# Designs tried in a protein design run: peptides against a protein of PDB entry 3V4L. Part 26

Target 1, 386 residues: chain A of PDB entry 3V4L
Amino acid sequence: GQPLAKDKVALLIGNMSYWEHPKLKAPLVDVYELTNLLRQLDFKVVSLLDLTEYEMCNAVDEFLLLLDKGVYGLLYYAGHGYENFGNSFMVPVDAPNPYRSENCLCVQNILKLMQEKETGLNVFLLDMCRKRNDYDDTIPILDALKVTANIVFGYATCQGAEAFEIQHSGLANGIFMKFLKDRLLEDKKITVLLDEVAEDMGKCHLTKGRQALEIRSSLSEKRALTDPVQGAPCSAEALVRNLQWAKAHELPESMCLKFQCGVHIQLGFAAEFSNVMIIYTSIVHKPPEIIMCDAYVTDFPLDLDIDPKHANKGTPEETGSYLVSKDLPKHCLYTRLSSLQKLKEHLIFTVCLSYQYSGLEDTVEEKQEVNVGKPLIAKLDMHRGL

## One batch from the design tools (peptide; made by RFdiffusion4, then SolubleMPNN)

Design b1_p9_8_s4 (from b1_p9_8, 4 letters changed)
Fold by OpenDDE base, seed 5:
Structure b1_p9_8_s4 (fold): chain B 386 residues (1-386), chain A 9 residues (1-9)
Amino acid sequence: as target 1 above (386 residues)
Amino acid sequence: MTKLVSFAP
């Protein structure tokens, strides 16, 4: 019969904004495009940018809560990384320079935990360097992996080699994602699909002799990312998984704010990633006696580290939101919240209306506090372990 | 010129 997945769950992490290391660009586009493709494949996708060590650990723990017997688990990582003794280490954004294994997440430890969940398929897509870290002499004593015959690693590069991005004037994929995205929707055994991606990458003149895809697999069954999800959630665990995922993807409802001057503001919300939200404001009604009117968002929770200089922009692009700009309403002021995983409380902020009456020189201000609860990933309370 | 940037630190 055709293989069935009990469910399909993916965690995608893109680390770019390193504190002590070179900043990357491709992980933004790569996580976004892969999220959209995996959603078309009926994956429950959690997409996270710029995680600290603690936030990465919590994201992995929450991902493991979504895994169960016969579930397909996919972990994608794009960022800095290294490989020591055949162990892959993902580097968080707060990693010191130099970093060591104690500052990083070991992929083989995550694989062990995934095997304990009796998953139907374990896919790791590692878009990172595989050079040895000479500052880390730690030999990880990993517990013996189970022989599950359901493991696939797609490494963006060979052992001891680098992964690359293309520095372009615009948005561009990393080299691995550039070729992976063209084949990801194909109804093929995942190892066959990745082999075709390796051939396509091997034809690229830019990467010839610098980067080549490596496939490591124990996959004994014909499993594909296209394998259908088994029908209605019959188990309590499947219901919990669906509810947990849904919580992490719930946007605040759009609001119409009415001010005493008779101005009406539309307040809207859009998700760029599971931890990145765009707030947008627009004036939907203005009395004719008001000649000038602007609606600003301010007074965000300190945990979000929102610089007011980057808030209330005339375009999504001025906030650093290039990917969802086409899907946003026009003629708004835009604010990008890029660290929703840091939110401990409800998202409370102020909408400040500044306006001028015809024939008065002075500006008038009215303010309304808005509570939108915990948006997106903030509902998972990734900080509850402190 | 298309520049490759490594994901190595």
Scores: peptide ipSAE 0.277, ipTM 0.862, DockQ to the pose 0.833
Fold by OpenDDE base, seed 3:
Structure b1_p9_8_s4 (fold): chain B 386 residues (1-386), chain A 9 residues (1-9)
Amino acid sequence: as target 1 above (386 residues)
Amino acid sequence: MTKLVSFAP
């Protein structure tokens, strides 16, 4: 019979905004597009951008809590990385220059932990370089992996090679995601799907002799990403997993704020990623005596590192939100919260209404504090381990 | 022109 997944869970990490390393661009689009595809495949997807070492460890720990016997686990990473002695290291955004294994996450350690969960399938999609790091002389002593015959690695590049993005004038995928996205929904054994992606990449004139997909698999069964999830969660563990995932994806409810001047503001929220939220404000009612009014959001928690210069933009694109802009209401002010993982407390902020009466030169301000609780990934309390 | 940019540091 067709294999059944007990559940399907994916962690997608895209690191771009490195502190001590060159900034990337493709991981933004790649994580977003892959998230949407995996959701169509009934994956529970956690999508995270720009994680520190500590935040990456916590994201992996939370991902491992979603894994159990017969669950399909998929880890995707796009960012800087290296490979020493057949061990793949994902580089956090706060990694020093030069970085070492002690500053990075070893994929094979994550695999070991996934094997302890008795998962039905373990898929790693590694969109990173596989060059040796000559500054890291550490020989990882990995414990012998269990023979689970359920492991698939899709490396965006060959051993010792680089992975690439295509820089166009706009948003573009990495090379791997460019070809993967066209096939990901196919009902094929995952190794067959990846082999077809490898053939498609091999036709690309840009990457010939520079980047080629490598597939490493021990997968003995015909498992596909399209494999159906086993019906309604009958186990307590499946219910807990569903609740845990749902918590990480709960948006604040939209609010209607009423000011003393009679202006009404709609406050709305949209998820770009599990750790990236757009706040938008719109004037839904204005008394005729008020000639101009704007609703600004301000006084965000310091842990979010929100630059006021990037807040309250007239377009989503001016915030750096290019992906969800089509799904957002028009004629708002937009603010992008890109680091929700850093939120220790409830998201409390101020909505400031600035307005002018007809015939008065002076602007008037009214303020309301808003508490929206812990949005999205901030519900998982990733920081409580310190 | 399409430019390839490496994910290498």
Scores: peptide ipSAE 0.270, ipTM 0.854, DockQ to the pose 0.840
Fold by OpenDDE base, seed 4:
Structure b1_p9_8_s4 (fold): chain B 386 residues (1-386), chain A 9 residues (1-9)
Amino acid sequence: as target 1 above (386 residues)
Amino acid sequence: MTKLVSFAP
């Protein structure tokens, strides 16, 4: 019979905004597009951008809590990385220059932990460089992996080579995701699907002799990403997993704020990623005696590192949000919260209404504090150890 | 010309 997944869970990490390393662009689009495709495949997807070492460790730990016997686990990473002695290292955004294995996440260690969960399938999609890091002399003594015959690695590049993105004037995929996305929904054994992606990438004149997909697998069964999830959560563990994932993806409800002057503001929220939320404000009612009014958001928690220069923009794109802008209401002020994983407390902020009466030159301000609880990934308390 | 940018540091 066709294999059944007990559930399907994916962790997608895109690191771009490195502190000590060159900034990337493709991981933004690649994580977003892959999230939408994996959701169509009934994956529970956690999508995270720009994680520190500590935040990456916690994201992996939370991902491992979603894994159980017969669950399909998929880890995607796009960012800087290296490979020493057949071990793949994902580089966090806070990694020093030069970085070492102690500053990075070893994919084979994650695989070991996934094997302890008795997963039905382990897929790693690694959109990173695989060059040796000569500054890291550490030979990881990995414990012997269990023979589970359910492992697939898709490396965006061959051993000792670089992975690339396409720089266009706009948003573009990395080379790997460009070809992967066209086939990801196909009902094929995951190794066969990746072989076809490798052939498609091999036809690309831009990457010929520079980047080639490498597939490393030990997969004894015909498992596909299209494999159906077994029906209703039959176990307490499946219920807990579903609740944990649902908590990590709960947006605040839209609110109608009423000010004393009679102005009504719609406050709304949109998820770009599991750790990235757009706040938007719209004037929904204005008394005729008020000639101008704007609704600003301010006084965010300091742990979110919100630059006021990037808040309260007339377009989502001016906040750095290019992907969800089509789904957002028009004629708002937009603010992008890109680091929800850093939120230790409830998201409390101020809505400041600035307005002017007809025939008065003075601007009046009214303020209302808003508590929206812990939005999205902030519900997982990824900082509980700090 | 499409510019490839490496994910290498």
Scores: peptide ipSAE 0.229, ipTM 0.841, DockQ to the pose 0.801
Fold by OpenDDE base, seed 2:
Structure b1_p9_8_s4 (fold): chain B 386 residues (1-386), chain A 9 residues (1-9)
Amino acid sequence: as target 1 above (386 residues)
Amino acid sequence: MTKLVSFAP
């Protein structure tokens, strides 16, 4: 019979806004496009941008809680990375310069933990450099991996080589994702699919002799990303997993705020990633005696590190949101919350209405506090240990 | 010429 997955879970991490290292661009688009494709494949996807070491560790721990016997696990990483002695290290955004293995996440350690969960398939897609880090001579004493015939690595580049993005004026994929996205939905054994991606990438004149896809696999069975999920979640564990994932992807409901002056504001929410949310405000009713009115969001929790210069913009793009702008209502003010993983408490903020009456020179202000609870990934309490 | 940017730090 066709192989069945007990469930399908993916963690996608895109690191681009490094503190001590060159900033990247492709991880934004690559994580977004891969999220949409994996959702079409019935994956439960957690998509995270710009994680610190601590936040990456917690994201991996939460991902491992979603894994169980016969579950398909997929880890995608796009960002800075290195390979020492056949061990792959993902570099967090807060990594020092130079970084060491102690500042980074070892992929083979994650694989060990996935093998302990008795997963049905383990897929690693690593869109990072595989050069040696000459500042880290640490030989990780990795415990011997169990012999499981269910592991697939897709490396965006060869051992000792670099992965690349194409520098455009606009949004562009990394080289690996550019070819992967065209085939990812094909009903093929995952190693055959990746081999076809390698052939397509090998035809690219830009990367010829600079970047080539490497596939490492122990996969003995014909398993595909298209493999159907086994039945309704009849187990208590499957129900808990579904509830846990649903909580991490629940948006606040849209609100209609009514001010004393008779102005009505629509407050709406959109997810760009599991840790990135757009807030948008629009004036839906204005009394005729009010000649001008503006609605701003302010007083955000300090943990979110929101620059007021990037809040309350007339376009999503001015906030740094280029991907979901087509799905957002027009004629709003937009604010992008890009670090929801940092939120320890409820998201409480102020909606401030500034308005002017006909024939009065002075502006009047009204304020309403809004509590939207813990949106998206903030429900997982990734900070419970601090 | 399209410039490739490395994911190397």
Scores: peptide ipSAE 0.240, ipTM 0.844, DockQ to the pose 0.767

## One batch from the design tools (peptide; made by RFdiffusion4, then SolubleMPNN)

Design b1_p10_1_s1 (from b1_p10_1, 4 letters changed)
Fold by OpenDDE base, seed 4:
Structure b1_p10_1_s1 (fold): chain B 386 residues (1-386), chain A 10 residues (1-10)
Amino acid sequence: as target 1 above (386 residues)
Amino acid sequence: MTKLVSYSTD
């Protein structure tokens, strides 16, 4: 019969806003598009942008809690990286210059931990460089991996080579995701699918002789990303996994705020990623005596590092949100919270209504505090280890 | 003009 997955879980990490390293762009698009494709494949997807070392470790730990016997696990990473002695290292955004293995996450260590969960399939999609880091002289003593015959690595490039993105005037995928996305929904053995992606990438004149997909696999069974999930969660563990994933994706409910002046504001929330939320405000009712009014959001928790210069924009794109802008209401003010993983407390902020009456020169302000609890990934308390 | 940007830090 066709293999069944007990469940399907994916962690997608896109690092681009490096502190001490060149900034990237494609990981934003790649994580978003891959999230949408994997959701169509019935994956539970956690999608995270711009993680520190500590945040990456916690994201991996939370991902490992979602894994169990016969679950399909997929890890995608897009960002800076290196390969020493056949070990792949993902570089966090806070990594020093130069970075070492102690500042980075080893993919083979994650694989070891996934093998302890008795997973049905382990897929790694690594859109990073595989050059040696000559500043890291550490020889990782990796414990011998178990012979599970359920492992697939799709490397965006070959050993000792670079991975690339295409920077132009618009948003574009990285080279790997550009070809992967066109085939990802095909009902094929995952190694056959990746081989076809390798052939398609090999026809690309831009990367010919610079980047080539490498497939490393120990996969004894015909397993596909299209393999159906086993029916209704019958186990307590499957219920817990479903609840844990659902918690990481709970948006705040939309609110209607009423001000004393008679203005009504709709406050809404949208998820761009598991750690990225857009807040939007719209005026839904205005008394005729009020000639101008705007509803600003302010007084965010300091842990979110929200620059007021990037808040309350007339378009989602001015906040740096290019992907979900089509699904957002028009004629709002938009604020993008890009670091929800840093939120230790409830998201409390102020809605400030600034307005002017007909025949008054002075602007009047009214304020309401809003508590929306812990949105999205902030419910997982990724910081509880300190 | 299409620019390739490496994911290398070198």
Scores: peptide ipSAE 0.386, ipTM 0.887, DockQ to the pose 0.866
Fold by OpenDDE base, seed 2:
Structure b1_p10_1_s1 (fold): chain B 386 residues (1-386), chain A 10 residues (1-10)
Amino acid sequence: as target 1 above (386 residues)
Amino acid sequence: MTKLVSYSTD
């Protein structure tokens, strides 16, 4: 019979905004496009940008809670990384210069933990460099991996080589994602799919002799990303997993705020990633005696590090949101919350209405506090250990 | 011009 997945879960991490290292651009687009493709494949996808070491550890722990016997697990990482002694290290955005293994996440440690969950398939897609880090001489004593015959690594590059992105004037993919996205929906054994991606990448004159896809696999079965999920959640564990994922992807409902002056504001929310949300405001009703009015959002929690200079923009693109702008309503003010993983408490903020009456020179202000609870990834309480 | 940017930190 066709192989069945008990469930399908993916964690996608894109690190770009490094503190002590060169900033990247492609992980934004790559994580977004891969999220949309994996959702079409019935994956439960957690998509996270710009994680610290602590936040990456917590994201992996939450991902491991979604894994169980016969579940397909996929980890994608795009960012800085290195490989020492056959161990792959993902570099967090807060990693020092130079970084060491103690500042980074070891992929083989994650694989060990996935094998303890008795997963049906383990896929790692690593869009990072595989150069040796000469500042780290640590040999991780890894326990022997179990012989599970269900492991696939897709490395964006060869051992000791670099991974690349294409920087244009606009949005562009990394080299690996550029070719992966065109084949990811094909009903093929995952190792055959990745081999075809390797052939397509090998035709690229830009990366010829610089980057080549490497596939490592122990996969003995004909498993595909297209494999159907086993029907309705028959177990308490499957129900819990569905509820956990749903909580991490629940947006606040759109609301209509009514001010005393008779102005009505529509407040709406959109997810860009599991840790990135757009807030938008629009004036939906204005009394004729009010000649001008604007609705601003302010007084955000300090843990979100929101710069007021980047809030309340006339376009989504001015906030740094280039991917979801087509799905947003027009003629709003837009604010991008890019660090929802840092939120310890409820998202409480102020909507401030500034307005002017006909024949009065003075501006009037009205304010309303809004509590939207814990949006998206903030429901998982990734900070419970501090 | 298309610029390749390495994910290397070196």
Scores: peptide ipSAE 0.409, ipTM 0.904, DockQ to the pose 0.855
Fold by OpenDDE base, seed 1:
Structure b1_p10_1_s1 (fold): chain B 386 residues (1-386), chain A 10 residues (1-10)
Amino acid sequence: as target 1 above (386 residues)
Amino acid sequence: MTKLVSYSTD
């Protein structure tokens, strides 16, 4: 019969905004496009941008809680990385210069923990460099991996080589994702799909002799990303997994705020990623005696590190949101919250209405506090232990 | 002009 997945879960991490290292661009597009494709494949997807070491550890721990016997687990990473002695290290955004293994996440340690969950399939898609880090002299003593015959690595590049993005005047994919996205929905054994991606990437004249896809697999069964999820959740663990995933993707409900002057504001929320939300405000009713009015959001929790210079923009693109702008209402003010994983408390903020009456020179302000609880990934309390 | 950017920090 066709193989069945008990469930399908993916963690996607894109690191771009490094503190001490060169900034990247493609991980934004790659994580977003891969999220949409994996959702069409009935994956439960957690998508995270710009994680610190601590935040990456917690994201992996929460991902491992979603894994169980016969579940398909997919980890995608795009960012800086290195490989020492066949161990792959993902570099967090807060990594020092130079970094060591103690500042980074070892993929083979994650694989060990996934094998303990008796997963049906383990897929790693690593869009990072595989050069040796000569500043890291540590040899990780990895415990012997179990022979599970269900592991697939798709490395964006060969051992000791670099992975690349193409920087144009606009947003573009990394080289690996550019070719992967065109085949990801094909009903093929995952190793056959990745081999076809390798052939397509091999035709790229820009990266010829610099980057080539490497496939490392022990997969003995004909498993595909298209394999159907088993029907109704038969276990308490499957119900918990479904609830945990749903909790991490719950947006605040849209609100209609009414001010004393008779102005009505629509407050709305959109998810760009599991840790990135856009707030938008629009004037839905204005009394005729009010000639001008604007609705600003302010007084965000300090944990979110919101720069007021990037808040309340006339377009989503001015906030740094280029991917979801087509799906947003027009004629709003937009604010992008890019670090929801840092939120320890409820998201409480102020909506400030600034307005002017006909025949009065003075601007009047009214303020209303809004509590939207914990949005998206902030519900998982990924900061537990700080 | 198309530029390749490495994911290496070195």
Scores: peptide ipSAE 0.414, ipTM 0.897, DockQ to the pose 0.852
Fold by OpenDDE base, seed 5:
Structure b1_p10_1_s1 (fold): chain B 386 residues (1-386), chain A 10 residues (1-10)
Amino acid sequence: as target 1 above (386 residues)
Amino acid sequence: MTKLVSYSTD
């Protein structure tokens, strides 16, 4: 019969805003496009940008909690990385210069933990360099992996080689995602799909002789990303998995705020990623005696490190939100919260209404505090342990 | 102009 997935879960990490290393651009677009494709494939997707070592460890731990017998697990990483002695290391945004294995996440350790879950398919898509790090001479004593089938690695490049992005004046993909996205929805065995992506990349004149896709597989079965999920979650574990994923994707409800002056504000929320939310405000009612009226959001939790200079913008793009701007309402003020994984408490903030009456020179202010609980990834309490 | 940028930290 056609293989069935018990469920399908993906963790996508895009690291760009490195502290001590060159900044990247493509991981933003690559994580977003891959998220949308995997959702069409009925994957439960957690998408995270710009994670520290601690945040990456917690994201992997939460991902591993969603894995179980016969579940399809997909890990995608785009960012800096290296390979020493056949071990792949993902570099967090807070990694020192130089970094070592102790500052990085070993993919083979994650694979070991995925094998313990008896997963139906394990896919690693590693959009990073595979050069040796000469500052790290440590040989990780990896415990012996179980002899399990159904593992697939798609490396964006060959051993000892570099991965690349295309930088244009606008948004662009990494080289790997540029070709992967065109085939990802095909009903093919995942190794056959990746072989076709490798052939397409091999035709690319920009990366010819610089980057080539490498496929490492123990996949003995005809499994595809298109394989249907086994019907309604009948097990307690499947219900828990569905609830855990739903928590990481729950947006605050849209609110109508009423001020004493008779102004009504609509406050809305949109997800760009599992750790990135857009807040937007709009004036939905204004008394005729009020000539000027603006609604600002302020007083965010300090853990979010929100620069007021980037808040309350007239366009989503001015906040750094280029991907979801088409799906947002127009004529709002927009604020991008890009670090929801850092939120320890409830998201409490102030809506400040600034307005002017006809015939008065002085601006009047009214404020309302808003508590929206823990939005998106903040519900997983990724900080439990500091 | 299209620029190829390495993910290397070197």
Scores: peptide ipSAE 0.409, ipTM 0.902, DockQ to the pose 0.868

